# Peptides against a protein of PDB entry 6B9H: the designs that were tried, part 21

Target 1, 151 residues: chain A of PDB entry 6B9H
Amino acid sequence: AELCESLLTWIQTFNVDAPCQTVEDLTNGVVMAQVLQKIDPAYFDENWLNRIKTEVGDNWRLKISNLKKILKGILDYNHEILGQQINDFTLPDVNLIGEHSDAAELGRMLQLILGCAVNCEQKQEYIQAIMMMEESVQHVVMTAIQELMSK

## One batch from the design tools (peptide; made by RFdiffusion4, then SolubleMPNN)

Design b1_p12_1_s1 (from b1_p12_1, 4 letters changed)
Fold by OpenDDE base, seed 3:
Structure b1_p12_1_s1 (fold): chain B 151 residues (1-151), chain A 12 residues (1-12)
Amino acid sequence: as target 1 above (151 residues)
Amino acid sequence: DPLLQQFLEKYS
């Protein structure tokens, strides 16, 4: 999916420790968790990160477990820190991500993380970084941001 | 992108 591929490119700019080259690399949630820690290390601290299983392999049940924790973290962060600036009426289906590597649903999950970045304390820096991305990718990311802010 | 610039002004 176009959204997923563009947001994968965006995720890669964080240079996390976990492999993040393919859609499949993101399905276990480890990259997402590490990205969230970079976005707000005070909230997504080491204790939070330690709840995410790192050696998941192809176990889709463990993937889903991680993804559920991450989704909850995002929603809690939105409510507790961001003041509910992101509407959550259309949540990603983490079961489809974990079990089937569904790119469309993964894109929606990454879109929520994008929402965290563009609304956090360091939002100016993240927005500026997005403005430096390739035009085609930037357009997709911008559209994704607008969708979040318009809901 | 001018639209992103507007976004930056709004949300930064």
Scores: peptide ipSAE 0.142, ipTM 0.812, DockQ to the pose 0.174
Fold by OpenDDE base, seed 2:
Structure b1_p12_1_s1 (fold): chain B 151 residues (1-151), chain A 12 residues (1-12)
Amino acid sequence: as target 1 above (151 residues)
Amino acid sequence: DPLLQQFLEKYS
């Protein structure tokens, strides 16, 4: 799960309020939602963020519910704001993320968020930040971007 | 690094 590990490191650069140290920390979707708000606060506004349940604990059903909302938000953002068709992308299985903390599927979800960052209004700032990352992490992140660009 | 070069060509 090198993709997930590198993208977790990338996610940590956003310095969100929610804990984001482990794969498990990301499974409830709260970190991902806060990251998306930083990427585009006009679209992922406070009303959108308030739909994401906090304090879900180990409730995998609530995790999956949050993850489904986040995935929908990403897809809608790509269609409505970025003008990009996501039909060719294999969607992450949010059930596996919420119930089993599946790192591979989580990696794919974080990759979609990466796609939002490198195509948003402040894409140049995020690209520059990626270029300043540790080489080993940067390589994985850049490979993930290239994969998105080829689809 | 060819990957870096491709990345820069796309976004620079």
Scores: peptide ipSAE 0.038, ipTM 0.711, DockQ to the pose 0.179
Fold by OpenDDE base, seed 1:
Structure b1_p12_1_s1 (fold): chain B 151 residues (1-151), chain A 12 residues (1-12)
Amino acid sequence: as target 1 above (151 residues)
Amino acid sequence: DPLLQQFLEKYS
């Protein structure tokens, strides 16, 4: 999906420790968790990150478990820190991500993380970084942000 | 956010 592809490119700008080259690399949630920690290390602290299992392999059950924790973290962050600035109108199906590497649903998850970045304390820096990306990526990211803010 | 708004308006 175009959304997933562009947001994968965006995720790669965070330079996290975990591999983040392919859609499959994101399905275990480890990259997403590390990105969230960069976005707000005070909230997504080391204790939170340690709840995400890193040695998952192809175990889709463990992937889903991680993804559920991450989704909960995002939703809690939106409510507790961002003041529900991001609407949770359409939640990703983490089962489809974990079991089938569904790119569309993964895109939805990354979109929620994007929402965290453009609303966090360092939102200015993240917005500026997005504006330095390739034009085609910027367009997709812009559309994704608009969807989050308008619904 | 004014910067975000500028970004969103870039493609409007």
Scores: peptide ipSAE 0.222, ipTM 0.825, DockQ to the pose 0.849
Fold by OpenDDE base, seed 5:
Structure b1_p12_1_s1 (fold): chain B 151 residues (1-151), chain A 12 residues (1-12)
Amino acid sequence: as target 1 above (151 residues)
Amino acid sequence: DPLLQQFLEKYS
C-alpha cells in the first residue's frame, strides 16, 4: 500500500539499529519499538523496550505478541502524555500484520507512530524533517497527518 | 508544502 511504503520511508529516517528496509522487517515490531524510544525515551524507556522480544524470526505468534505491546504503549502514551483520544474503531489489526504482513494494517500502525511524533515534545523537529522529504512521500505523510487531526 | 507549513505554525 502507498501509505505503508511512504511511512516506511519516513521510519527509515530514524536510523534505528534494527533492519528496516522492507515491510517484512517491520512486522515483528522491533523497529517500531526503537522508533518510539527515540520519540520519547523517558516514556518508552529501556525497561519498556526490554519487553519486546528481538529474536522472533518467522514466528507470527511472537510477532503479534510484540505488536500488541506496542499498540498498547501507543494508546497509553496518547492518554497519559499527549492528552488526546484515538478512535478505537480505526485501530490497526495486529493479527493481520503479524500473520500475513498486511501492508494496509501496517500502514495504520505506522500512522499512529506518526501521530506520536507530531505531538511529542520534539514535534517541531519532526514536522520540519517531514517538510524536507521528497514531494511524493511528503504528500502521503501530510494526508496521514490530516486524517489524524480530523478524528 | 504550504499545508505542512501551516501545521508547523499552528502546533510548534
Scores: peptide ipSAE 0.141, ipTM 0.813, DockQ to the pose 0.170

Design b1_p12_1_s2 (from b1_p12_1, 5 letters changed)
Fold by OpenDDE base, seed 5:
Structure b1_p12_1_s2 (fold): chain B 151 residues (1-151), chain A 12 residues (1-12)
Amino acid sequence: as target 1 above (151 residues)
Amino acid sequence: DPLLEEFLKKYS
């Protein structure tokens, strides 16, 4: 899906330690967890990150377990830190991500992470970085932000 | 992009 591919490109700008070149690389949640730690290391601290298993291979049950923890972390962050600045209008189906690598549902998950970035303490830096992205990618990311802030 | 510029003004 176009949303997933554009947000994958955005995720790659974080330069995390975990492999993040393909959609499949994101399905175990390790990249997403490392990105969230960069966004707010005080909230997504080392203790939180250590709850995410890093050696899951192709085990879709372990992928889903990681993804559920990440989704819960994002939702809790919205309630406890962001004060409902973004809406969780459509939650991603983490079962489809973990078991089938569903790009549309993965796009929804990455959109929630995007919402965290554009509302965190360093939101200005993240927004400015998005404004410098390639036009076609920037357009998709911008539309995703608009959807989060308008519903 | 004008929309992102407006967003930056509102939320930064």
Scores: peptide ipSAE 0.084, ipTM 0.779, DockQ to the pose 0.170
Fold by OpenDDE base, seed 3:
Structure b1_p12_1_s2 (fold): chain B 151 residues (1-151), chain A 12 residues (1-12)
Amino acid sequence: as target 1 above (151 residues)
Amino acid sequence: DPLLEEFLKKYS
């Protein structure tokens, strides 16, 4: 999916420790968790990160477990820190991500993380980073942001 | 990008 591929490119700019080259690399949630920690290390602290299982392999049940924790973290962050700036009426189906590597649903999950970045305390820096992205990718990312903010 | 400029104006 175009959204997923563009947001994968965006995720790669964080240079996290976990492999993040393919859609499959993102399905266990480890990359997402590490990205969230970079976005707000005070909220997504080491204690939070330690709740995410790192050695998941192909176990889709463990993937889903991680993804559920991450989704909850994102939603809680929106309520507690961002003041409901992100609309969550269309949540990603983490079961489809974990079990089937569904690119469309993964794209929606990454879109929520994008929402965290562009609304956090350091949002200006993340927006500036998006300005440096390739034009076609930038367009998709900006469209995704506007979708979050307009609903 | 005009879309980005519009976004920056509104959300930054």
Scores: peptide ipSAE 0.079, ipTM 0.772, DockQ to the pose 0.182
Fold by OpenDDE base, seed 4:
Structure b1_p12_1_s2 (fold): chain B 151 residues (1-151), chain A 12 residues (1-12)
Amino acid sequence: as target 1 above (151 residues)
Amino acid sequence: DPLLEEFLKKYS
């Protein structure tokens, strides 16, 4: 999906330790968790990150478990820290991500992470970084942000 | 992207 592909490119700019080259690389949630920690290490601290199972392999049940924790973390962060700046719209289906590597649903998950980045304490830096991305990627990211902020 | 820049400036 266009959204997933563009946001994967965006995710790669974080240079996390976990492999993040393919859609499949993101399905276990480890990359996403590490990205969230970079976005706000005070909230997504080591204790939070340690709840995400590593070395999941192809175990879709463990993937889904991780993804559920990540989604909860994102939603809690939005409520507790960001003041619900991200609209409450259709949530990603983490079952489809974990079991089937569904790119569309993964894109929606990454979109929520994007929302965290553009609203966090260092949001200006993340926005500036987005503005330096390739134009076609910027366009997709812009649309994704617009959707998150639209009422 | 000029549109993105204008949009992002609104939220920055």
Scores: peptide ipSAE 0.118, ipTM 0.808, DockQ to the pose 0.148
Fold by OpenDDE base, seed 1:
Structure b1_p12_1_s2 (fold): chain B 151 residues (1-151), chain A 12 residues (1-12)
Amino acid sequence: as target 1 above (151 residues)
Amino acid sequence: DPLLEEFLKKYS
């Protein structure tokens, strides 16, 4: 999906330790967790990150377990820290991500992370970074942000 | 956020 592809490119700008080259690399949630820690290390601290299993392999059950924890973290962050700026948004189906590497649902998950970045304390820096990306990617990211803010 | 609004207007 175009959303997933562009947001994967965006995710790669974070330079996390975990491999993040392909859609499959994102399905275990490890990259997502590391990105969230960069977005707000005070909230997504080391204790939070340590709850995400890193040695997952192809175990879709473990992937889903990680993804559920990450989704919960995002939702809690939006409620507790961001003041519920993301409201009544369609949630990704983490089962489809974990079991089938569903790109559309993965895009939804990455979109939620995008929402965290453009609303966090360092939102100015993340917005500026997005504005430095390739224009085709910027367009998709912009559309994704608009969707988040309009619902 | 004014920067975000500026960014969004780029494609409107």
Scores: peptide ipSAE 0.075, ipTM 0.761, DockQ to the pose 0.862

Design b1_p12_1_s3 (from b1_p12_1, 4 letters changed)
Fold by OpenDDE base, seed 3:
Structure b1_p12_1_s3 (fold): chain B 151 residues (1-151), chain A 12 residues (1-12)
Amino acid sequence: as target 1 above (151 residues)
Amino acid sequence: DPLLQEFLEKYS
């Protein structure tokens, strides 16, 4: 999916420790968790990160478990820190991500993380980074942001 | 690009 591929490119700019070259690399949630820690290390601290299982392999049940924790973290962060600036009208189906590597649902998950980045305390740094992205990717990312903020 | 222009107006 176009959204997923563009947001994968965006995720890669964080240079996290976990492999993040393919859609499949994102399905266990480890990259997502590390990205969230970079976005706000005070909230997504080491204790929070330690709750995410890192050696998941192809175990889709463990993937789903991680993804559920991450989704909860995102929603809690939105409510507790961001003041509900991100609308959650369409939540991603983490079961489809974990079990089937569903690119459309993964794209929606990454879109929520994008929402965290562009609304956090350091949002201006992330916005500036987006302004420097390749045009086709930038277009998708900006559209995704507008979708979140318009609802 | 109209989308870019709109984005810049909102975030910069």
Scores: peptide ipSAE 0.208, ipTM 0.828, DockQ to the pose 0.181
Fold by OpenDDE base, seed 1:
Structure b1_p12_1_s3 (fold): chain B 151 residues (1-151), chain A 12 residues (1-12)
Amino acid sequence: as target 1 above (151 residues)
Amino acid sequence: DPLLQEFLEKYS
């Protein structure tokens, strides 16, 4: 999906330790967790990150477990820290991500992370980074932000 | 670019 592809490119700008080259690399949630820690290390602290299992392999059950924790973290962050700036939104189906590497649902998950970035304390830093992206990717990212903020 | 302009206006 175009959304997933562009947001993967965006995720890569974070330079996390975990491999983040392909859609498959994102399905275990480790990259997502590391990105969230960069977005707000006070909230997504080391204790939170340590709850995400890193040695998952192809175990879709473990992937889903990680993804559920990450989704919960995102939702809690939006409620507790961001003041629910992200309104009612279609949540990603983490089962489809974990079991089938569903790109559309993965895109939705990454979109939620994007929402965290553009609403966090350092939102201007991330907005400026988006302004530096290649135009076609930039358009998709900006559209994704608009969708989050308009619903 | 209207999308870019709208984005910039929202985030100043």
Scores: peptide ipSAE 0.222, ipTM 0.836, DockQ to the pose 0.146
Fold by OpenDDE base, seed 2:
Structure b1_p12_1_s3 (fold): chain B 151 residues (1-151), chain A 12 residues (1-12)
Amino acid sequence: as target 1 above (151 residues)
Amino acid sequence: DPLLQEFLEKYS
């Protein structure tokens, strides 16, 4: 839960249009998709973003559908753009996120997005932003990055 | 802070 809470704080620094105050706000994938578009708008372009349904309410099936598309986007981005093999990573269970708002699995998904940010073209911008975060949150974020680097 | 130092060595 600490990973999820710290990465939620990190996600909030992107200032996306969608509500992003709670774990529940992230379960429909809309915030995640908007964050990915900020990370690389050429890859996660408007056509890609339009595949994510924005008005899903409490429909867990629609949440899971969005989350599956986002996870695929992250994996494809890593392979096609970042040249990173993700085969060794334990993938988040998007069913648990969509249906149960599972914070642990959500944390793992946000960690994958963190990986995209610190490896993208503007990686130095995101590194600098992390360096300005509150120390307790910063430590969790940096630990999460190092875990990705070791895989 | 060894974690911060290690992080900076990787990205700075």
Scores: peptide ipSAE 0.226, ipTM 0.838, DockQ to the pose 0.146
Fold by OpenDDE base, seed 5:
Structure b1_p12_1_s3 (fold): chain B 151 residues (1-151), chain A 12 residues (1-12)
Amino acid sequence: as target 1 above (151 residues)
Amino acid sequence: DPLLQEFLEKYS
């Protein structure tokens, strides 16, 4: 899906330690967890990150377990820190991401992470980075932000 | 670009 591919490109700008070149690389949640730690290391601290298993291979049950923890972290962050600045009425199906690598649902998960970035303490840095992206990717990212903030 | 302009007005 176009949303997933554009947000994968955006995720790659974080230069995390975990492999993040393909959609499949994102399905175990490790990249997402490392990105969230960069966004707010005080909230997504080392203790939180250590709850995410890093050696899951192709085990879709372990992927889903990681993804559920990440989704919960995002939702809690919105309630406790961001004050409901983004819409969370349409949640991604983490079962489809973990078991089937569903790109549409993965795109929705990455969109929630995007919402965290553009509302966190360092939001201006992330906004400036988005303004420097290639035009076609930039349009998808900006549209995704508008959807989160206007519902 | 109207999308970019609207984004800049909101976040800049």
Scores: peptide ipSAE 0.217, ipTM 0.831, DockQ to the pose 0.146

Design b1_p12_2_s1 (from b1_p12_2, 4 letters changed)
Fold by OpenDDE base, seed 3:
Structure b1_p12_2_s1 (fold): chain B 151 residues (1-151), chain A 12 residues (1-12)
Amino acid sequence: as target 1 above (151 residues)
Amino acid sequence: DPLLEEFLKKYS
């Protein structure tokens, strides 16, 4: 999916420790968790990160477990820190991500993380980073942001 | 990008 591929490119700019080259690399949630920690290390602290299982392999049940924790973290962050700036009426189906590597649903999950970045305390820096992205990718990312903010 | 400029104006 175009959204997923563009947001994968965006995720790669964080240079996290976990492999993040393919859609499959993102399905266990480890990359997402590490990205969230970079976005707000005070909220997504080491204690939070330690709740995410790192050695998941192909176990889709463990993937889903991680993804559920991450989704909850994102939603809680929106309520507690961002003041409901992100609309969550269309949540990603983490079961489809974990079990089937569904690119469309993964794209929606990454879109929520994008929402965290562009609304956090350091949002200006993340927006500036998006300005440096390739034009076609930038367009998709900006469209995704506007979708979050307009609903 | 005009879309980005519009976004920056509104959300930054």
Scores: peptide ipSAE 0.079, ipTM 0.772, DockQ to the pose 0.183
Fold by OpenDDE base, seed 5:
Structure b1_p12_2_s1 (fold): chain B 151 residues (1-151), chain A 12 residues (1-12)
Amino acid sequence: as target 1 above (151 residues)
Amino acid sequence: DPLLEEFLKKYS
């Protein structure tokens, strides 16, 4: 899906330690967890990150377990830190991500992470970085932000 | 992009 591919490109700008070149690389949640730690290391601290298993291979049950923890972390962050600045209008189906690598549902998950970035303490830096992205990618990311802030 | 510029003004 176009949303997933554009947000994958955005995720790659974080330069995390975990492999993040393909959609499949994101399905175990390790990249997403490392990105969230960069966004707010005080909230997504080392203790939180250590709850995410890093050696899951192709085990879709372990992928889903990681993804559920990440989704819960994002939702809790919205309630406890962001004060409902973004809406969780459509939650991603983490079962489809973990078991089938569903790009549309993965796009929804990455959109929630995007919402965290554009509302965190360093939101200005993240927004400015998005404004410098390639036009076609920037357009998709911008539309995703608009959807989060308008519903 | 004008929309992102407006967003930056509102939320930064």
Scores: peptide ipSAE 0.084, ipTM 0.779, DockQ to the pose 0.171
Fold by OpenDDE base, seed 1:
Structure b1_p12_2_s1 (fold): chain B 151 residues (1-151), chain A 12 residues (1-12)
Amino acid sequence: as target 1 above (151 residues)
Amino acid sequence: DPLLEEFLKKYS
């Protein structure tokens, strides 16, 4: 999906330790967790990150377990820290991500992370970074942000 | 956020 592809490119700008080259690399949630820690290390601290299993392999059950924890973290962050700026948004189906590497649902998950970045304390820096990306990617990211803010 | 609004207007 175009959303997933562009947001994967965006995710790669974070330079996390975990491999993040392909859609499959994102399905275990490890990259997502590391990105969230960069977005707000005070909230997504080391204790939070340590709850995400890193040695997952192809175990879709473990992937889903990680993804559920990450989704919960995002939702809690939006409620507790961001003041519920993301409201009544369609949630990704983490089962489809974990079991089938569903790109559309993965895009939804990455979109939620995008929402965290453009609303966090360092939102100015993340917005500026997005504005430095390739224009085709910027367009998709912009559309994704608009969707988040309009619902 | 004014920067975000500026960014969004780029494609409107």
Scores: peptide ipSAE 0.075, ipTM 0.761, DockQ to the pose 0.850
Fold by OpenDDE base, seed 4:
Structure b1_p12_2_s1 (fold): chain B 151 residues (1-151), chain A 12 residues (1-12)
Amino acid sequence: as target 1 above (151 residues)
Amino acid sequence: DPLLEEFLKKYS
């Protein structure tokens, strides 16, 4: 999906330790968790990150478990820290991500992470970084942000 | 992207 592909490119700019080259690389949630920690290490601290199972392999049940924790973390962060700046719209289906590597649903998950980045304490830096991305990627990211902020 | 820049400036 266009959204997933563009946001994967965006995710790669974080240079996390976990492999993040393919859609499949993101399905276990480890990359996403590490990205969230970079976005706000005070909230997504080591204790939070340690709840995400590593070395999941192809175990879709463990993937889904991780993804559920990540989604909860994102939603809690939005409520507790960001003041619900991200609209409450259709949530990603983490079952489809974990079991089937569904790119569309993964894109929606990454979109929520994007929302965290553009609203966090260092949001200006993340926005500036987005503005330096390739134009076609910027366009997709812009649309994704617009959707998150639209009422 | 000029549109993105204008949009992002609104939220920055």
Scores: peptide ipSAE 0.118, ipTM 0.808, DockQ to the pose 0.149

Design b1_p12_2_s2 (from b1_p12_2, 4 letters changed)
Fold by OpenDDE base, seed 3:
Structure b1_p12_2_s2 (fold): chain B 151 residues (1-151), chain A 12 residues (1-12)
Amino acid sequence: as target 1 above (151 residues)
Amino acid sequence: DPLLEQFLKKYS
């Protein structure tokens, strides 16, 4: 999916420790968790990160477990820190991500993380980073942001 | 990019 591929490119700019080259690499949630920690290390602290299982392999049940924790973290962050700037009426199906590597649903999950970045305390820096992305990718990312903020 | 300009105007 175009959204997923563009947001994968965006995720790669964080240079996290976990492999993040393919859609499959993102399905266990480890990359997402590490990205969230970079976005706000005070909220997504080491204690929070330690709740995410790192050695998941192909176990889709463990993937889903991680993804559920991450989704909850995102929603809680939106409510507690961001003041509900992101509408959550259309949540990603983490079961489809974990079990089937569904690119469309993964894109929606990454879109929520994008929402965290562009609304957090350091949002200006993340917006500036997006401004430096390839034009085609930048367009998709900006469209995704506007979709979140308009709902 | 015009979309980016609109976004920056509204959210930055």
Scores: peptide ipSAE 0.100, ipTM 0.791, DockQ to the pose 0.149
Fold by OpenDDE base, seed 2:
Order: sequence, then structure tokens, then C-alpha cells
Structure b1_p12_2_s2 (fold): chain B 151 residues (1-151), chain A 12 residues (1-12)
Amino acid sequence: as target 1 above (151 residues)
Amino acid sequence: DPLLEQFLKKYS
């Protein structure tokens, strides 16, 4: 789960309000939604964010519901704003994330968010921030970007 | 870092 661990470190650089210290913290989707809002607040606006349920606790059904909304948001953003066809890219299994905290699938979910960051209006700022990360983390993140851009 | 150089070449 090196991908998930490195991308968790990357997610922490956003300094969102929600707790984001562990894999479990990310399974309800709240951190992901707040990160997406920082990436593009005009698209992932307050109305969009309000559709994500907060304080879901251990309710895996609510987690999955949030994750499905976030995944749809990412896909729509790629098609509507970034003009990128990602139909051929393997999508994360949000059921495994919500119910089992699957780190591998969570890593793939965070990879999609990474794709949004390095293709958005402020992509240069996010690329520069990645370049300042620790070498071991940076290597994994950059590899994940290359994989996304090649598919 | 060759990976970084490849990425920068694509996005710079």
C-alpha cells in the first residue's frame, strides 16, 4: 500500500479541516471532498460539498454513498472541465474502500484526485509543491501521475 | 531524477 501511504502524505499538504492522519480518516470521503474543493472551488463549490454527508462514523453504507458521489464528481470534472477521456482507466472499487478500508483501492481513488490537481487551472502550483516533497514520497507520486497520463 | 525530468518535459 505504498501508493496509498504516499498519496495520504500528499493529501495532508492541503491542510483541510477534516482529520486526515490515517487511511480510516479518508474512507468517509469528507477529506477527499474538501481537497477537491481546494483544487477547483468554482466547480466543487459549496453546493456540491453539501451533498457529502459529514459525521458518518462507522456507517459503511454512508461512506460508500459519499465515495460514489465523489467519484462521479471526479469523472464529471475530467469530462466537463479538463476535457480528458478516462473511460479506459480502471476505476477504484468504492465498496471496498467504504466497507473494508482497502488501502489499494483508496490509493487508486487518491490517484484520480492527483490527476485533477496536475491538470487543473493551478496545475503548475501543484506540480511545484510535489517537487518539494521528500524524495521517496515524490517518486511514488510522480510515478502515479505518469501512469494516469499514459492511460 | 529522470522521472521528474520526463514529467516536466510534458507539463512545462
Scores: peptide ipSAE 0.083, ipTM 0.777, DockQ to the pose 0.178; fails the geometry check
Fold by OpenDDE base, seed 5:
Structure b1_p12_2_s2 (fold): chain B 151 residues (1-151), chain A 12 residues (1-12)
Amino acid sequence: as target 1 above (151 residues)
Amino acid sequence: DPLLEQFLKKYS
């Protein structure tokens, strides 16, 4: 999906330690957890990150377990820190991500992470970085932000 | 993207 591919490109700008070149690389949640720690290390601290299993392989049950923890972290962050600046109108189906590598649902998960970045303490820096991305990627990211802010 | 820049400035 175009949303997933554009947001994968955006995720790659974080230069996390985990492999993040393909959609499949994101399905175990490790990259997403490391990105969230960069966004707000005080909230997504080392204790939180240590709850995410890193040696998952192709075990879709373990992938889903990680993804559920990450989704919960994002939702809690919205309620406790962001003060409902973004809406959780359509939650991603983490079962489809973990078991089937569903790109559309993965796109929805990455969109929630995008919402965290553009509303966090360092939001100005993330917004400026988005403004420097390729035109086609910017367009998709803008649409994704608009959807989060307007519903 | 001019539209993106205008939009993002509103939320910065």
Scores: peptide ipSAE 0.145, ipTM 0.816, DockQ to the pose 0.147
Fold by OpenDDE base, seed 1:
Structure b1_p12_2_s2 (fold): chain B 151 residues (1-151), chain A 12 residues (1-12)
Amino acid sequence: as target 1 above (151 residues)
Amino acid sequence: DPLLEQFLKKYS
């Protein structure tokens, strides 16, 4: 999906330790967790990150377990820290991500992370970084942000 | 956020 592809490119700008080259690399949630820690290390602290299993392999059950924790973290962050700026938004199906590497649903998950970045304390820096990306990526990211803010 | 609004208006 175009959304997933562009947001994967965006995710790669975070330079996390975990491999983040392909859609499959994101399905275990480890990259997402590390990105969230960069977005707000005070909230997504080391204790939170340590709850995400890193040695998952192809175990879709473990992937889903990680993804559920990450989704909960995102939702809690939006409620507790961001003042529910993301409201009544369609949630990704983490089962489809974990079991089938569903790109559309993965795009939804990355979109939620995008929402965290453009609303966090360092939102100015993340917005500026997005504005430095390739034009085609900027357009997709912009559309994704608009969707988040309009719902 | 003014910067975000500026960014969003780029494609409007």
Scores: peptide ipSAE 0.222, ipTM 0.826, DockQ to the pose 0.839

